# Designs tried in a protein design run: peptides against a protein of PDB entry 6RGO. Part 74

Target 1, 392 residues: chain A of PDB entry 6RGO
Amino acid sequence: MALKLLGFNQDATCFSVISSNKGVTIYNCDPFGKCFELEKSTSNDEELDFLVEMLFSTSLIAVVDKTIGASKRKKLKIVNTKRKATICELTFPHEIMDVIMNRKIICVVLKSDQIFVYDISCMKLLRTIDVRGEKLKSTSKFRNSEAVGDIGVRVSLSTDNNSILCYSSYSKSDKENAPLNDIVVFDALKCIQINVLPAVHQSNIVCIACSPDGMLMATASEKGTIIRVFKTIDTENDEPILVNEFRRGSRPSRISEMKFNHDNTLLACVGESDTIHIFALPVTTTEADANEDDTLQQSSHSLSSSINGLQYISKGLANRFGKIIVSKIPTQSQQRHVAYIKIPENAKYRIGFPKDTTNTIHICGEDGNYLVYSIPRNEVGPCTLVKSNTFD

## One batch from the design tools (peptide)

Design b1_p23_1_s1 (made by RFdiffusion4, then SolubleMPNN; from b1_p23_1, 12 letters changed)
Fold by OpenDDE base, seed 1:
Structure b1_p23_1_s1 (fold): chain B 392 residues (1-392), chain A 23 residues (1-23)
Amino acid sequence: as target 1 above (392 residues)
Amino acid sequence: TKKLEEEAEEILKKLEKLKKEKE
């Protein structure tokens, strides 16, 4: 059967898939098995497309039927999975591109580059965010959406109650083709813009991840070669704080998903490449408990040669992008432990981090594999397969 | 887990009530 992956829920306890013959199926990760099925409403051989966002492991899901020809692409359904019933329906003026939620907020992204922010408890509209802004309404050239590929507003929401929303925005350049290379950080509860990170990449941002606590965000451009990690709220001299810059690879490759683990110590990325990459984030040890155990001097020699290339990029970027105060990422933090998982070529995978095991990653593939890997913390190397299951 | 399910069930009940008040 053709499978299409929708992804993991917020804590990687469930994942959802589209089966061409069955419709939407939600799997529980532990114990592994089907926990919900949404039957195919149409007898037609139309390629099924859905958005499904689950509120953790609960009976509350948001569903959008995106199937071609369906008048339903503008409808959000809130479904009670225990009752198998639609509890609420919302209709939007434009096609729904994305839906994200936490315990407080639902965000709905439209093809019009609008973000609708709702209080989940009553489905009251809190804010409509027009990402194009008022100035771009005058250039009424709708990008004819046919030729401009999958370039739209990207969003990520913190899984905590602070409800930090990060979204891609158009650069303020008067150019007709302004890239989606700015990031806005938004308090979704208070409906206040907290921060703006200008020109975080040279090209459109295609992937964003917010940390569970909303304190960090990761960004990747269409090139997918460099991942940048920023603080969301904190600034230094009104400038954005770049915490990390990771190189995924030398070759361009689209990143489809990124996720932080629950303690902000790991960032994983997946996409069109044969490799899931897992990057270690420096633990911001508060300065207090750095006892002087001087002994880790010796083994640093061998890995030094490949990292020298990163120092040259920092000086060049500082001159063309405004003074990104690259706080001197201590050269010692350049020993970024990187773990990896090899996946089949052309297989689409999704990633998730379980809450209780910060050194474990869940992955699932359109090949019907659900896999659990252990992540090495102290060494650069492959992840170890711990558990495998298959689904159809 | 249990607290999250109880919260989700409360949300679903509130939404069901608000739907019936609009019909």
Scores: peptide ipSAE 0.579, ipTM 0.939, DockQ to the pose 0.833
Fold by OpenDDE base, seed 4:
Structure b1_p23_1_s1 (fold): chain B 392 residues (1-392), chain A 23 residues (1-23)
Amino acid sequence: as target 1 above (392 residues)
Amino acid sequence: TKKLEEEAEEILKKLEKLKKEKE
């Protein structure tokens, strides 16, 4: 049977899958098992497509039926899984492309490049973000998104209550084909733009991850060769702070998902490649825990001193050429993965970090495998498989 | 976990009430 992965929830305690025969199934990770099923509404042999966003391991889910030909692609349903009941239904002017949530906020991304921000507690609309801006509304040329791979607004939301929303935006280039290569950082609760990171890649951003606390973001372009990590809120001389630049690989490969772990020490990425890559982030040593393990600090100090040497190409060149190229970290100083997981070729995988174990990663595949790996701390190498389960 | 479920149940109950007030 064809499985389609929807992904993990915010704390990797559950994951969602579409089964061609059953509809949507939500699995609990520990103990492993089915916790919810959404039956097919139609007997048609149509390829099912859904968005399912779960509020952690709770009875609250958001569901969108994206099945081709379905009139429901514009409808968001809030479902109580315990009652198996639709509690709220919202209809949008355009097709829903993505839904993200935390304890405070739901964000709904439309095919129109609009982001609708809601207070989850009452489903009150707080803000409509128009990523194209008012000037581009007139060109109803919906790019036929069928032919050129799924280029749209990408979003990520912090899992904490601060509700930091990171989204891709169009560069200010007067070109009708401006790339989605800017990042906007938005306080979703206050409805205030906090920061703008211009031209973080040369091509469209296809993947964004926000850290659980909203203090970091990771970005990847269509090339998927370089991952950049930025501070979300903090700026240096009104310029974005690039914390890390990671090399996933030399060959172009789409990154489908990135995740930070819960303490911001690891960033994982997955996509079309046979490898999940895990990168180490610099630990912000708070002064207090400086006492014990001196050996890892020497490697981190040499790395931190090399990162501080990032000469930002001054504001003056950016204004003249419309490209703030974030200073390329020299290819030699681009960090590689510290750990990896090999996955089957052509299998789509999703990733999640559990809250309770910062050196553990959960993965699930369209091959029907749910796998738990331990991440090595002190060595560069493969992750160790700790637990495996199968699903259908 | 329990605190999150209680919060989700409260949200769901509030949303259900708001739905019935609009019908």
Scores: peptide ipSAE 0.573, ipTM 0.938, DockQ to the pose 0.826
Fold by OpenDDE base, seed 3:
Structure b1_p23_1_s1 (fold): chain B 392 residues (1-392), chain A 23 residues (1-23)
Amino acid sequence: as target 1 above (392 residues)
Amino acid sequence: TKKLEEEAEEILKKLEKLKKEKE
């Protein structure tokens, strides 16, 4: 059967899949089993396409029917899974490209490069962000979105109540063909722009992850060779906004998903390659917990020595936004993975980190495998398979 | 888990009420 993965929920307790025969199925991870099904409404052998975003393990889901020929690609449905009922329906002027949520906010990304930000508690529109409109004050022509294939605005939202929204934006370059290589950091609750990170990659950003607390963000370009990790907020200290650079590989390969674990100690990435990569993040000691256990200091010292080589060459072109955030970090400071998982070639996988076990990762494949891996702590190497289940 | 489900049920009840008030 053709399976299409929709992904894990925020705490990796559930994952969603499209089955050609059944429609949308949501699986619980532990105990493993089906927890919800959306039956196929059409008898046609049409390739099903859906967006499904689940609010953790709750009865609240957002659903978009993206099936080709379906007049529903502009409709967001809020569904109560326990009642099998549509509670709210919203219609948008353009096709829905992505939906992301937390306990406070739903963000809806349109093919028009607009982001609609809603208060989930009442479905009140808080803000419309027009990513093109910010550019068009300089360039008169709306690019018809038809010619730019898989390249659109990417978003990530913190899973906490702070509701930090990170999104890709167009560079201010006078070139008609400006890439989506800027990042905007946005407080989705207050509707305030917090930060703008210009030119974080040389090409379009295709993947963004926000940390659960919204303090960190990870980015990858179309090349997928380098992952960059940034602070979302400028600290008053002259600390670099760019905190890590990771090398996924030497060959170009698209990254489809990245996730932080719940304590911001690990970043995982998956995509078109035969390998899920897991990177260790330096623990940002917030100065507050400086009092207790001495024991964890020994492992952090080896990582800190590599970061000090970040000479920020402030080239003095003082255009108001013109701090070159990305100096060429020497290739020697690019950290490799600390752990990996081998996956079948051409199998699409999704990743999730469970909340209660920071050293485990959940993965699921379009091959019908749900797998739980243990991440090694003391050595660089393969993850160990702990549990496996199959789904259809 | 239980607290999250209670919060989601409250949101869903509120949204259902707001839907009926618009019809």
Scores: peptide ipSAE 0.526, ipTM 0.929, DockQ to the pose 0.835
Fold by OpenDDE base, seed 2:
Structure b1_p23_1_s1 (fold): chain B 392 residues (1-392), chain A 23 residues (1-23)
Amino acid sequence: as target 1 above (392 residues)
Amino acid sequence: TKKLEEEAEEILKKLEKLKKEKE
């Protein structure tokens, strides 16, 4: 059967899939098994397309039927999975492109480059962010959005209660064809813009990941060769702090998903390549509580070798045009993966990090495999397969 | 897990009430 992956929930305890014959199925990861099914309402041979966002492992899901010809592409449904009932329905002026949520907030991304931010507890609209409207105030020409493919506003939301929303925005360049290469950091609860990271890539941003605590953000462009990690809130001299620059590969390949683990020590990426890459993040020792003598032997397993020093590239070369050129970390100093997983080239995979096991990654494929891998701690190498299950 | 489910059930119950108050 043709499977389409929707992805993992926030803590990788569940994942969702579309089966051409069954509709939407949600699987529990441990114990492995089906926990919810949404039956196909139509007998038509139309390719099913859905958005499903699950609130952790709870009975609350958001569902959008994106099936071609469906008048439902503009409808968000809040469903109680235990009751199999639609509790709330919202209709939008444009097609829904993405839905993300945490315990406090649900964000709905439209094809119009609008982000609708809701308080999940009452479905009250808190903010409409108009990413195009911000651009149009700077640039008069409507791009006919029909002809430029899968380039839209990308979003990521922290899984904590801080509800840090990161989204791609159009650069303030006078060029008619301004790329989506700026990032805005937004407090979704207070509805305040916290930070703006200008021109974080040379081309459109196609993937964003926010850390669970909202303190870090990873970005990738259409090239998918370089991943950049920034602090979200903190700035140095009003400039964005680049924490890491990772090299996924030398060949261009689209990154479809990135995830931080729950302690911000690992970043994983997946996409069109045969390889899931896992990168180590340096533990930023916050200087704060130097006092209490608890000699927890930080087994500084020195990954001693090729972690050439944290070049805090503090010197934003303010080039003559006031653009923060994120200084290209020399290609030689770009950090590589610390671990990897080989996957079939023809199968799309999704990734998730479980909360309780920071060195474990969950993956699932359109090939019907759900796999649990252990990540090596002290060596650069392949991940070890720990558990395997199949689904249809 | 249990606390999250309780919070989700409270949200769902509140949303269901708000729906019925609009019908």
Scores: peptide ipSAE 0.575, ipTM 0.938, DockQ to the pose 0.825

Design b1_p23_1_s2 (made by RFdiffusion4, then SolubleMPNN; from b1_p23_1, 8 letters changed)
Fold by OpenDDE base, seed 5:
Structure b1_p23_1_s2 (fold): chain B 392 residues (1-392), chain A 23 residues (1-23)
Amino acid sequence: as target 1 above (392 residues)
Amino acid sequence: SKEEEEEAEKILEKLEKLKKEEE
């Protein structure tokens, strides 16, 4: 059957899929089983397309029917899955491209490069973010998005109540074809811009992950060879703090999804490649709790891993041709994966990290596999398969 | 968690009240 993966929820307790025969199905991860089904609204053999965003394992879901006609693609439904009832319906001026939420906020991304930020508790519009800004309103060239279906505003929202929204923005270059290579960090609750990370890649950002606490952000470009991890809020000398630079591979390959684990110790990425990569993040010990005077003299040779604070000098060398050249971070600073999972090359996978088991990753494939892997802590190597289930 | 389910139920109840006030 043609399965289309929608993804995991925020804590990887559930995942959603589109089945060509059934419609939208939500599966519980443990115990594994079908927990909800949204039946097809149409008897037609049309290719089903939906957006489904879950509020954790709760009965609240946001649904967009993208299957048929321009009118449905502009409608967001808030559904109570226990009651099988639509609670709220919102209509947008443009097609909905993405929906993300947490316990406080829903963000709706439109094809117009607008982000609508709502208070989930009352569906009140808090902010409309126009990523194109006023200057680009004059150029009525909607990028004919038919040919380049992949270039749009990308968003990620912290799963905590702080509701840190990271989104891709157009560089300030007066060029009609400015890349989406800036990141804006936004407090979605207060509706305040916290930070701007200029030109974090040379090309459009196609994948963003915010950490659950909103303190870290991972970015990948269309090239997908390098993943950069930044602090979201903190700056050093008004410059963005680059925490890590990871090398996924030497060959270009699109990254479709990235996720942090719940303690910010791991970053996973998946995409068009046959490999899920898992990277270790340095635990930034906040210096605060070092005051307990525990006198234990154990002469453990501190491997002073000189965390050379790679000051990301964003020397945007505006070369004479107005190309923002992101300074090539020395290839020597690029860390490799600590763990990996091999997946079928032709199967799209999604990833999720469960909250309670920081060394476990959940994955699901359009091949109908739901897989749980254990991540090795002390060794670089393959993840170990712990559990497998199938779905249709 | 139980608290998350209760929070979501409270959100759903608020949205259902708003819907009834708009109808």
Scores: peptide ipSAE 0.170, ipTM 0.818, DockQ to the pose 0.874
Fold by OpenDDE base, seed 2:
Structure b1_p23_1_s2 (fold): chain B 392 residues (1-392), chain A 23 residues (1-23)
Amino acid sequence: as target 1 above (392 residues)
Amino acid sequence: SKEEEEEAEKILEKLEKLKKEEE
């Protein structure tokens, strides 16, 4: 059957799939099995398209039916999966492109480059973010919306209660074709812009990941060759802090998804390539004041040894026009993956990190495979397959 | 978790109540 992956929930305890014959199915990862099915309302052989976001392992899901007609594509449904009932329905002025949630916030991204931020507890609108409107205030030229190919506003939300929202924005360029290469960091609870990271890539940003705690953000452009990791909130001399620059590969390849693990030690990426890449992040040892005393020799062989070369090249080349060009980390200091998973060519995969095991990754494919891999700690190499299941 | 389920059920109950107050 043709499967379309919707992805994992926030803690990788469940994943969602569209089956051409059944509609939406949610699988539990452990024990593996179907936990919810949304039946196809129509017998038509039309290609099923849905957005489904699940609130962790709960009965609360957000659903957008994108299959048939412009009217359904503008409707967000909040569904109780235990009751199989629509609890809330919201209608938007434009097609819904993305939905993200945590325990506090739902963000709805529209084709108009608007982000609607809601309090999940009452579905009250907290903020509308007009990403185009912010550009238009800076540059009087409407981009004719006709050439909006696969380039839209990208968003990521922290899975914690801090509700840090990262979104792509248009660079302040007098050019008619300003790229979506700025990042805005937004406190979704307080509805305050916290930070702006200008020109983090040379081309449009196509993938963003926020860390679970909202303290880190990963970005990838259309090229998908370089992944950059920034601090979200912290700045150094009003400049963005680049924590890492990773090289996924030499060949351009679209990155479809990135995820941090729950302790911010790993970043995984997946896309159109035959390889899931896993990168190690430097453990930010908070300098807890070394009060000397308790000698508990837990030999955490931290991968500390190879990170010697991360000179914080905080030297932003302030080009004459005050544009903070994120200085490219010299190609020699670009870190490679520490681990990888080979996947079938042209298979779409999704990734998730379970909360309880920081060295485990869950993956699922449109090939009907759900796979659990162990990530090597002490060596660069392939991940080890621990568990496999199939779904239809 | 059980706490997350209880939080989600409380959210759903509030939304069900609001819907009935709008009808």
Scores: peptide ipSAE 0.187, ipTM 0.816, DockQ to the pose 0.899
Fold by OpenDDE base, seed 4:
Structure b1_p23_1_s2 (fold): chain B 392 residues (1-392), chain A 23 residues (1-23)
Amino acid sequence: as target 1 above (392 residues)
Amino acid sequence: SKEEEEEAEKILEKLEKLKKEEE
């Protein structure tokens, strides 16, 4: 049977799948088992397509049925899984492309490059963000996105109550084909733009991850060779702060998902490649815990001293074209993964970090495998499989 | 967590009330 992965919830306690025979199934990770099933609305052998976003391990889910006709693809349902009841139904002017939530906010991304921001507690619309801006509304040339892999607005939301929303935006180029290579950082609660990171890649951004606390973001382009990590809020001399630049690989490969762990020490990425890559982030040592283990400080000091040398040579090119191209970190200073997981070729996987164990990663595949791996701390190498389960 | 479920239940109860006020 063809499984289609929807992904993990915010704390990786649950994951959602589409089964061609059953509809949507939500699995609990520990203890492993089915916690909710959404039956098919139709008996037709149509390929099922859904968006499902779950509020942590709670009975609140957002559901979009993308299977049947252009009308249902515009409907968001808020469902109580305990009651098996639709509590709220919202209809949008355009097809829903993505839904993200936390305890405070739901964001709905439309095919029109609009982001609708709602207060989850009352489903009140707080803001409509038009990523194209008013000037581009007139060109109803919906790019026939059928052929070129779904280039649209990408979003990520912090899982905390601060509700930091990161989204891809079009560069201010007068070209009809401006790339989605800017990032906007938005306070979703206050409805205020906090920061703008211009031209973080040369091509469209296809993946964004926000850290759980909203202090970091990771970005990847269509090339998927370089991952950049930025501070979201903090700036240095009104310029974006690049914390890390990671090399996933030399060959172009699409990254489908990235996640930070709950303490911002790890960034994982997955996509079309046979490898999940896990990168170490610089630990912000708070001054207090500096006392004990001197041995780990030498390796971290060598990493931190190399990061402080990131002089933004950006000044020269910014003036002529208004494109702050984030200065290419020399290829020699691009950090590689610290850990990896090999996955089957052509299997789509999703990733999640559990809250309770910062060195554990949950993964699930369209091959029907749910796997828990331990991440090595002190060595570069493969992750160790700790637990495995199968689903259908 | 239990607190998260209690928060979600309160959200769901509010949304159910709003739905009944719109019907």
Scores: peptide ipSAE 0.185, ipTM 0.817, DockQ to the pose 0.891
Fold by OpenDDE base, seed 3:
Structure b1_p23_1_s2 (fold): chain B 392 residues (1-392), chain A 23 residues (1-23)
Amino acid sequence: as target 1 above (392 residues)
Amino acid sequence: SKEEEEEAEKILEKLEKLKKEEE
């Protein structure tokens, strides 16, 4: 059967799939089993396409049916899974490309490069962000969205109540063909732009992850060779906004998804490669808990010495629109993975970190495998398979 | 968690009330 993965929810307690025979199925991870099904609205053997975003392990889901007709691709449904009922239906001027949510906010990304930000509690529109309109103040021509294939605005939202939204934006270059290589950090609750990170990659950004607390963000370009991790907020300390660079590989490969674990100690990435990579993040010790456990200091010292090589060249005229954030970090400071999982070639996988176990990762594949891995703590190596289940 | 289910149920109940006020 053809399976299409929709992904894990925010805490990796559930995952969603499209089955060509059944429609949308939501699985619970523990105990493993089906918890919800959306039956096909059509009897036709048409290729099913859906967006489904679930609010944690709750009965609230957002659904977009993309299977048939341009009109359905513009409709967002809020569904109560316990009642099997549509509670709210919103219609947008353009096709919905992505939907992301937390307990406070729903963000809807359109093919027009617009982001609609809603208060989930009342479905009130808080803000329309026009990523193209911000560019057009600098460049006279609307790019027709038709010519830019799989390259659109990417978004990530913090899973906490702070609701930090990170999105890709067009560089201010006078070139008609400006890449989506800037990042905007946005407070979705207050509707305030917090930060702008210019030119974080040389090419379009294709993947963004926000940490659960919204304090960190990870980015990958079309090349997928380097992952960069940034602070979302400028700290008053002259600390570099770029906190990590990770090398996924030497060969170009698209990254489809990245996730932080719940304590910001790990970053996982998955994509077109045969390998899920897991990277260790330095624990940002907030000065408050400096008292007790001496034991973890030994691993952090080796990481700090590599970061000190970031010469921020402040060119004086950049005062209005941000310092050059990305100096050429020497290739020697690029960290490799600490752990990995081998996956079948050409199988699409999705990843999630469970809340209660920071050293486990949940993965699911279009091959019908749901797998739980243990991440090694003391050595660089493969993850250990702990649990496996199959789905259809 | 029970708290997350209760929060989502409260959100769903609010949205169901708003839908009935718009109809």
Scores: peptide ipSAE 0.181, ipTM 0.813, DockQ to the pose 0.891

